Peptides against a protein of PDB entry 6DSZ. Designs and how they scored, part 348

Target 1, 361 residues: chain A of PDB entry 6DSZ
Amino acid sequence: NYVVTAQKPTAVNGCVTGHFTSAEDLNLLIAKNTRLEIYVVTAEGLRPVKEVGMYGKIAVMELFRPKGESKDLLFILTAKYNACILEYKQSGESIDIITRAHGNVQDRIGRPSETGIIGIIDPECRMIGLRLYDGLFKVIPLDRDNKELKAFNIRLEELHVIDVKFLYGCQAPTICFVYQDPQGRHVKTYEVSLREKEFNKGPWKQENVEAEASMVIAVPEPFGGAIIIGQESITYHNGDKYLAIAPPIIKQSTIVCHNRVDPNGSRYLLGDMEGRLFMLLLEKEEQMDGTVTLKDLRVELLGETSIAECLTYLDNGVVFVGSRLGDSQLVKLNVDSNEQGSYVVAMETFTNLGPIVDMCV

## One batch from the design tools (peptide; made by RFdiffusion4, then SolubleMPNN)

Design b2_p30_1_s4 (from b2_p30_1, 13 letters changed)
Fold by OpenDDE base, seed 3:
Structure b2_p30_1_s4 (fold): chain B 361 residues (1-361), chain A 30 residues (1-30)
Amino acid sequence: as target 1 above (361 residues)
Amino acid sequence: SEEKEEKKKKEEEYLEKLVKALKEKEEKEK
């Protein structure tokens, strides 16, 4: 009897960094199909803390910190539309992952979006937004006392949403999204009214963006606004300021993932389909009144890694490269380039044994 | 804590050095 030990999934389909185990611990959380792996980031590397089996493939995994919480909570949505909010709790040597809230957010009516599930959290933790179906935006209000995740839908006139994020620094929860219509791709904003359960007009829009605009990055204060990533261009807009760059280096391969390095949103990591790792730099200009505005955008090639499905900055120039197609890596960003002009050095490699094809028997 | 602030400062100084090195490389390649 060869007990084929079911190989644990090795392909990474999501990663997040934050303070999940405690207020002081830096954690890396990795999604591998139905498995969640929790690590503590140490000077010696990644220390495993817990593995958790989920009731389905993880489609969304986001850390968030509600007001009055000492540590981050974890939102998970599965491909079967099971939503939960998880808390890490340790009591001596006993480690428990507690479900604070759960719910099924599946609709009986709606076309599942071809671009898959998008889940986003308002930076002020007022709501979770979900793009699950064409022409619908699902809202889960975040209430501390509610163990049952209740959702409602708001109709979107824009049927083909490419990407969506919540903006920072908005009085009301505000989404920014790229959508496609017969005239091309556009960026629009909406305020989300929890009370009226409707969209209000957002602060700005940008019609006729690049035809291949694929990603929205919400930029924290003091800059605010959003970055729109295309095939040929990277643009910034905040309602008052517009800036676009078209660095030739990004035309060589499609940018497929991004993550923020700094809390202030001055630096981002970008990964492309060739495994190139870039740094996107927001150059600041300080005005005489003490306001900070965006002066310029720059893209710098750091080096090559595995093809990233997800990126996350840890600390001390260490980056986790989560790969679905190749080996995941811990890489170090060095101040000095190597002989090949690369600033990236692999510290650790995590072998990917391939996608677990769920043979639906 | 002072230790947490010092850690953040050292990290920012490291990233600033990296960004400076990247900019100096671009200026030499022009």
Scores: peptide ipSAE 0.418, ipTM 0.877, DockQ to the pose 0.854
Fold by OpenDDE base, seed 2:
Structure b2_p30_1_s4 (fold): chain B 361 residues (1-361), chain A 30 residues (1-30)
Amino acid sequence: as target 1 above (361 residues)
Amino acid sequence: SEEKEEKKKKEEEYLEKLVKALKEKEEKEK
């Protein structure tokens, strides 16, 4: 009996940070194909808490906190369209991951989008949005009492959505997305009516963005709006203010991931295809009326890491670099640069033993 | 807790120092 100790997957395909185990614990959650690893972030490093096997490859993993929850819940969508909402529950030494809700969100009709699955959560926890198929936006209402995740589709006229996020500070759930048509790439917003199950006109649009615009970052209040990341440019728009930068340094390699550092959205980490780590800075200007506006955008090179599939800021300048192609890392952002001008130091490296073989068994 | 607020404040101060150092570097390279 060759116990083929199936090597546990080591390639990271997602990571999130939040308060999943308790209101006080800072957690790092790592998706490795079908495996979910849960850590507590400590001053000594990552303390493992639990590993969870999922019934399929994790395609979406997002933490969210509904009104009146003391800690975050976890939304997971698998590549086989199994959706669940998970809760961590500890009773003494007994640790359980409870499924609060589950459902299959697969449609019988639809073309799976070539850019893969996108899953997003409204910042006010009113709904989950899913881009699974071209020309459809799937909505899962977030109702406390539903053990079964029910979804409906809204038709999207824009067939080639590149990326989509929910905006912050919107009275109704509002999506912002980059799409491609025969004229180029554009940004549009829609309000999502849960009642009427339709899109209403959103607050703003931006036609003819950069041809390689690939990512949308929703910016929290007080700035609001969105950042659009391209190959050559980074743009901000909130309906009232537009600002664009074209730093030559980002043209050298495609930015592929981002993570918000600050709750107020003043700082972001950006990772590119060469493993360069950047900080995107939103400079504020306080107006005489007490309103905060964006003054400027800056991009600063921090250093080099493994090629990030995902980034997450933990605490105290520590960043987890989740890598699919290379070793994942814990890195420290230092105030002082080294002799090479890098602000990044690897603290710990997690060996990647090979590609995530999608063994469809 | 006061300890959690103090930790957050120290973290913010640390990130502000980093941002300041990055800006000062960019100004010297110009």
Scores: peptide ipSAE 0.418, ipTM 0.879, DockQ to the pose 0.851
Fold by OpenDDE base, seed 4:
Structure b2_p30_1_s4 (fold): chain B 361 residues (1-361), chain A 30 residues (1-30)
Amino acid sequence: as target 1 above (361 residues)
Amino acid sequence: SEEKEEKKKKEEEYLEKLVKALKEKEEKEK
């Protein structure tokens, strides 16, 4: 009997960086289908700490730190709508991944959205938002003492949500989303009332954005607002300020993923369908009152990588490129370009063996 | 810790140098 050792999934479908193992450790967490890999980022590279098997394909994986937690917690949603909040615990050499809370968030009614599952966390950790079905926004209130993830739905009038994020710096949890209607694509905001379980009017909207507007990036304070990424344009809006750029370089291939480089949201990585890696730069203007406003947006080509499904900045100019279609990479951003004008150097490559088709024998 | 703050400072200085280099490249290509 040849025990065909079931090859581990190698295609990356999500990655996040944070402080999951401790307050001090920088972690890279990688989702590979049903597997979660946890690494510590060190000066010597990625140190594996734990692998965890999940009860389904990981669809959402987000780190968050509730007020008074010393380290990040991990929210996972599976493609079967099993939600959990995980905590890392270590006692000496014993490493445990503890489920702090869990629940099934599947609805009996609703059409699964064609654009897939979107899961987002309020920056102030008041709630988790889920776009699972057309015309519904699911809310999971975050309560520390509750081991059962209870969710409720709010009806969305906008049936075709493309992407959604929680905004930063909002008194109430506020979502910003791109949606499509018969007139085109638009951006709208809603406040989420936990008390009334309804949407209130958000601070702003932008009708008739680019037809191929596909991603929302919530920008932290001091800038606030959101970046909307299209095929031809990148726009910023915060309610008071609007700025748009249309750099010719992004027209060549669709941007498919993004990651924030720094806590203040001044820099982002962008990846496109050709494996080009860009840096999006938010140029600040400091006002006399000490307020910081966005002056300009810039997009700079860093170089080429594997086609990113997800990107995450680690530290010291190191980026993890999670790839579903190609090999995942650990890359270094150099200050000086090479002879080809690239700022990217591959440090490590992680072979993607492709989708393991479970041949049911 | 002071060591962590120093690491963060060095990282920011590194990223600032990168951003500067990118801007200088763009200005030369125009």
Scores: peptide ipSAE 0.434, ipTM 0.883, DockQ to the pose 0.866
Fold by OpenDDE base, seed 1:
Structure b2_p30_1_s4 (fold): chain B 361 residues (1-361), chain A 30 residues (1-30)
Amino acid sequence: as target 1 above (361 residues)
Amino acid sequence: SEEKEEKKKKEEEYLEKLVKALKEKEEKEK
């Protein structure tokens, strides 16, 4: 009996930071294929707490905090369309990951979208949105008492959605998405009616964005709105204000991931296909009435890392770089640059042993 | 808690220093 010690997956396909274990603990959650790793972020580094085997490849992993929860809950969707909401419970030394709700959200009919699975959560925790199939937006209402994740579909007229997010500060759950049609790429918004199970007209749209617009970032209040990242440009729109930049430095390589640094959405990390790490800055202007508006957008090169599949800011200038193609890293953002002009220093490197071919024997 | 607020303040001050340094670098490279 050759005990093939099944090597644990090392390629990272998702990461998220939040307060999953407690209200006080800062956690890093890492998805490695079917494996979920849970860490506590400490001054000494990452402390492992639990590893969880999932019944499929993790496709979506998002933390969210419903009103009246003391800590974050974890939404997971697998590539086989198994959805669950997980809660961390600790009783002395006993650690349990509790399934609060579960369901299979697969449709019998639909074309799986070529851009893969997108899962998003309304900032007010009213619903989960899923783009699984072309021309459909799946909604999972978030109800505390419901152990069964029930979903319904809303038809999208826009068949080729590239990316979608829920906006902040909306009275009704509102999505913002980039889509492609024969005329090019566009941004549109829809309000999602849970009652009527339909889309209503959203607050704004932007036709004819950059042809390679690939990502939507929902911006928290006070700015609100969204950032659209393209190959050559980064644009902001909130319905009232439009701003675009085309920094030459981003043309060199495609931005592939992002993460919000600040709760107020003033700073973001961007990672490109060359492993360059950038900071996107939203410069504020305070109006005489105390309103905060966007003054400018700026992109600054921090340094180089492994090619990020996902980024997450932890604390104290520490960033986790989750890599699928290379080694994952903990990196420190330093105030002072090194001799090469880099603000990035690798603190820890996690060797990627390559794709584990799960030979299910 | 006061400790949590102090931690957040120190983090913001750190990030502000970083942003300032980045801005000053770009201005020197122009």
Scores: peptide ipSAE 0.452, ipTM 0.889, DockQ to the pose 0.873

Design b2_p30_2_s1 (from b2_p30_2, 14 letters changed)
Fold by OpenDDE base, seed 1:
Structure b2_p30_2_s1 (fold): chain B 361 residues (1-361), chain A 30 residues (1-30)
Amino acid sequence: as target 1 above (361 residues)
Amino acid sequence: MEVLKKALQEMLDAGDPSLFSKLLERVAAE
């Protein structure tokens, strides 16, 4: 009986940073197909704490902190539409990952979206939003006492949503999304009413964005609004201010992932399909009334890494580059460039052995 | 270049200097 020890998946399909194990610990969580790896950031580097097997490929992995929680909770959605909220609990030497809530969010009716599963969490932790099917937005209200994740659908008039995020600083949960219609790609916002289970008109819209606009970044306060990333352009909009840049350097390869560096949204990492790593910079302008507005956007090339499926800034200029196609890396950002003009130094490389075809024979 | 350098410095200055400290020392010595 050759127990073929199923090789552990090595391809990374998601990563997130937060305070999952404790309020004080900085964690890196890595999704590798059906496996969740939990690390603690230490002086020595990444220390593995726990590995968790999931019942399906992880499609969404997001940390969030409801009001009154001391540490982050983890939302996971699998490709089979199993949703759960996980908590890390340590009791002495015993480490448990507990399920606070679970549910299946599959619909019997609907066309699965060609752009895949999108899962987002309201920054104020009022709800989870899911784009699973064309023309539907699924809402999971977040309630502390609810062990069963109940969801409802709101119909979207926009059938082809490209990307969607919740905005920051909104009185009601507000989504911002890029969608495509016969006239091109557009950005729209909706307020989500939990009470009425419907969309209300959002604060702003931007028609006729770049034809290849593919990603929405919700920008925290004080800036607010969203960044829209295309093939040729990066645009900012918050309802009052619009700014667009078209740096030639981003036209060479499609930006495929992003990560916020600063809590205030002043800096972002961008990764493209060639493994180039960029810094997106938001320059602030302070108004006489003390309000902060966006003055300018800049994109700067940092260097080259493995082709990122996901990026996450950890701390001290250390970035985890999660790669599906290549080796994942822990890289250091330096203030000064090397002789080649790179600000990136690889510190650790995690070998990707390729797709483990789980042949469920 | 100056803008990027400033941004990178501000990013580093905002961090917890204890995180990765030993790893960074090792890498710098190689």
Scores: peptide ipSAE 0.687, ipTM 0.961, DockQ to the pose 0.858
Fold by OpenDDE base, seed 4:
Structure b2_p30_2_s1 (fold): chain B 361 residues (1-361), chain A 30 residues (1-30)
Amino acid sequence: as target 1 above (361 residues)
Amino acid sequence: MEVLKKALQEMLDAGDPSLFSKLLERVAAE
């Protein structure tokens, strides 16, 4: 009986940063298949705090802070459609990960979407949205006292959703999504009514975006709106302002992940399939009335890293590069480039032993 | 270039200087 000691997964399939262990601690949470790793950011680097085994591959991992919570809660959805909200609790030396709520969100009928599971949280923590199946948007209302995650479906007329996010600064929860139809790819918004369990018309739409538009970034206030990332272009839209750039450098390889650097949404990290790391810059213009508008978008090459599955800015120019295909890295962004023109320095490398193929023999 | 440098500097200035401080010192000394 070869007890194949199941080697711990090393490939990263998700990462998030927030204040999960306490209000004061900065955490890095890493998803490695069924494993959740929790780190605290310290002066010395990443300190491991806890590892948690999940009952299935982690498909969605998002931190959120409901009103009245002192620290972030963690939403996890597995590939088997098990949803949970987790809380970190420490009592002296005892560390517990508490399940605040759980539920199974699988539908009996539905075609699983080809683009996989998408999970998003309303910035005001009113609901969780899930795109699990074509033509359906699942909503989990967030209620503090509800231990059971109840979900309902809203029918989407748009059958082929590519990506979806909740927008910031909306009176009602509002989604922005890229979808494909026979005429091409488009961007649309919907308001989500919890009361009526339906979509209402959103504030804006943009038909006929780039054919390879693949990602939506919700931009926080004061800018608001969304960034749409394609193969050849990056566009911004907030209902009032539209801006598009087509930097030649992004045509070389597809952007596959992004992360917001700062709370105001002025800077984002972008990673492509070649391991190039970019900064997306939102240049602001302050109007005489005190309103802030987007003046311009810029993309700047920072350097090269492992091919990122996920990126997260930590602090002090330190970025975690979560890689599925290669080694994950902790990298430093420098203000000045090196002799090769790179702003990136690798500080730590985390060996990826490759995918554990469960060979069902 | 200058826009990027400014953006990077602003990013650093907004952070908690204590985080990664020792790690960064070590890396700078290598």
Scores: peptide ipSAE 0.685, ipTM 0.961, DockQ to the pose 0.834
Fold by OpenDDE base, seed 5:
Structure b2_p30_2_s1 (fold): chain B 361 residues (1-361), chain A 30 residues (1-30)
Amino acid sequence: as target 1 above (361 residues)
Amino acid sequence: MEVLKKALQEMLDAGDPSLFSKLLERVAAE
C-alpha cells in the first residue's frame, strides 16, 4: 500500500489578517484550495499554528468580531456552498478550531454568477451577505445563539453584479455594488432590511461609471463611502462628495486585488495582473467644524511582486502577497526607494508547485 | 515622492515595532 503522500496545495486563493488566535496575536490566515493555514506573526516572522482541512474549496474567508467577542471569528464559504463560522480555542497545548455555526446556503434554483462567489460581512456584524446567483442577494443574519446558519434571499433587480461590499457607518446594513446593464456599468446602494427581508433605497448611486469598473472598496469612517476601481480610473463617492482620478500608470495592467492598510482607510495596497504593487492614498481635509473629508486620491507605484491573487498588510511595512500563478511572498515596504525606484523588497518566498492534478484513484 | 515617503513613514510609525523585528534585522544584514 503505497501511501502516496498527497501533495499539499501551494497556490493561494485567499488571505486575511486579524486577531483569530487571541485578542493580542496578529494572525495571517491563508486559503490554499481546501486547506486553511493559520500563522501567528512574531518577531521571527510567520509561525505556523495549525492547518485545517475544509470540506471543499474555500471560496470566501473573512474575519469579523461581533460585539462582546474578545477575538475575531472566521467565516468560511466553500465552492459547494457550505458555510461555517469558526472559532479558535486553545486550552494549554491543545488547539481546537470549533465550528460555532454551519449551514448549506445552496439554492435549488439559480444561475451561478459568472464573476463567482462573493461573500461580505457587515462592519457592525449584523449580517453576512452573499452574491452566489444572478438576481439574488443572500443574507445570513448573525445571531450568537444560532448554531445553524439560516439564510434568505432578497431579489436584486440588477442581474449582473460585478462586486459588492457593505458600507461603514450606516444605521442599517447598506450594500454598495457595481453592476452592468445594457447602458454600461453603474454603482448603486441598497439598505438591507432584516425585518422586512427586502431592499430599501440606499443613500446614493452613481450611474455610468467606467466601463471596466470591477472592484468596490468600502471606506471606513471618517471618510465613509466607497472607492470604485476600474481599468483607467479610480473613483470615490460617499453621497456628498465625488472624486475621480485617472492615473496613466494603472492603465498598463488591470488591478485585480486590494487591501486596506490603515483602520481609517487612508491607505490601500493595490495589485495588478503584472505583479505591480501600488499604494492608494486618501488625502484628508479637515473642515472648520472638525469634520474630515476626502481632499484627493493618489496612486503611487511601490514596486513589483509575484502576481497577487490576494494582498494583506500585516505590520511594520510587511505585506503578504498571496499568489495563485506564482510564488507567494512576504515583502517589506521601505520608506526609501532602491536604485531602481522600488520600495519593495522580497523577504521570503513560498514556492508554488502549480496545480495539484487530483488523480482520481 | 515626498507624499509617498510620508505615508510609508506614518504606516511604519503606527505599527508594533516588535513584529518581524528579527526577520527585518536578518534581511537588512544580507
Scores: peptide ipSAE 0.681, ipTM 0.961, DockQ to the pose 0.859
Fold by OpenDDE base, seed 2:
Structure b2_p30_2_s1 (fold): chain B 361 residues (1-361), chain A 30 residues (1-30)
Amino acid sequence: as target 1 above (361 residues)
Amino acid sequence: MEVLKKALQEMLDAGDPSLFSKLLERVAAE
């Protein structure tokens, strides 16, 4: 009787930070295939609180806080299109993960997008958006009383969406996306009408962006707008301001993940396919009227880590590097560089044993 | 370099110094 101790998956395919266990706790949530690991950030480091088995591979994992909630809720979408909203509840020593809402969002008709599943949440928690299939944008309205997640599709004229985010500071939910057509890659915005279940014209568009534009970062207020990351360039656009940089250092390897450091969107972490970690800096210009505009963008090399699948700034200069291909790491960002010019120091390493081939015998 | 240093300092100054405090002390002593 070989008790094949089912080795737990170690490859990280997603991570998020927020206040899931309580309003006061800072949490790190890590997706490892079908498993969700929940940590509390403490003075001693990451304290494991709960591990949850999911009924499928986690494809989307996002924290959000609806109006009137004291702590964050967790949206999960699996690769099998099972959606749920989870809440953490603790009563004494008893810890329960409660499903507030669930649903299957699979369509009978549609070509799954080659770029995979994208899930996004409106910053004002009005809706969840899903790009699952080419030419469709799925919307899940967020309603507190709805235990069943209902979705509808809006037809998207742009068949090849590369990435999509909800913008901040919009009266109506507004998406910004990079798409490809025969003429190249472009950026477009749409307002999403829940009432009419249609797209309205968004505030801006940018035609003919970089051919390898691959990522959209929604920038919070006061800047607003979006950052578009390509192979050779990083661009900012908010409808009024456009700025582009082409730092030679980013041409060496493709940026594959990002994470916001500051609530105001002044700093971001970027990770590339070689495990290089960058800081993206938004320089502010205060106008005479008190408005804040973007003056400049800068990219600075921090150092080298494991190849990040996901990055999460925690606090106090500590970053979790979630890796699928290598060991995940807890790293410290230092103000001063070491002798090698690195601002990064690895503090903890989490061994990745590779893909557990569940040989179902 | 100065811009990055300033940005990193501002990042640290904005945080809760209690988080990871003991871990950082240990790592600094190694």
Scores: peptide ipSAE 0.687, ipTM 0.961, DockQ to the pose 0.842

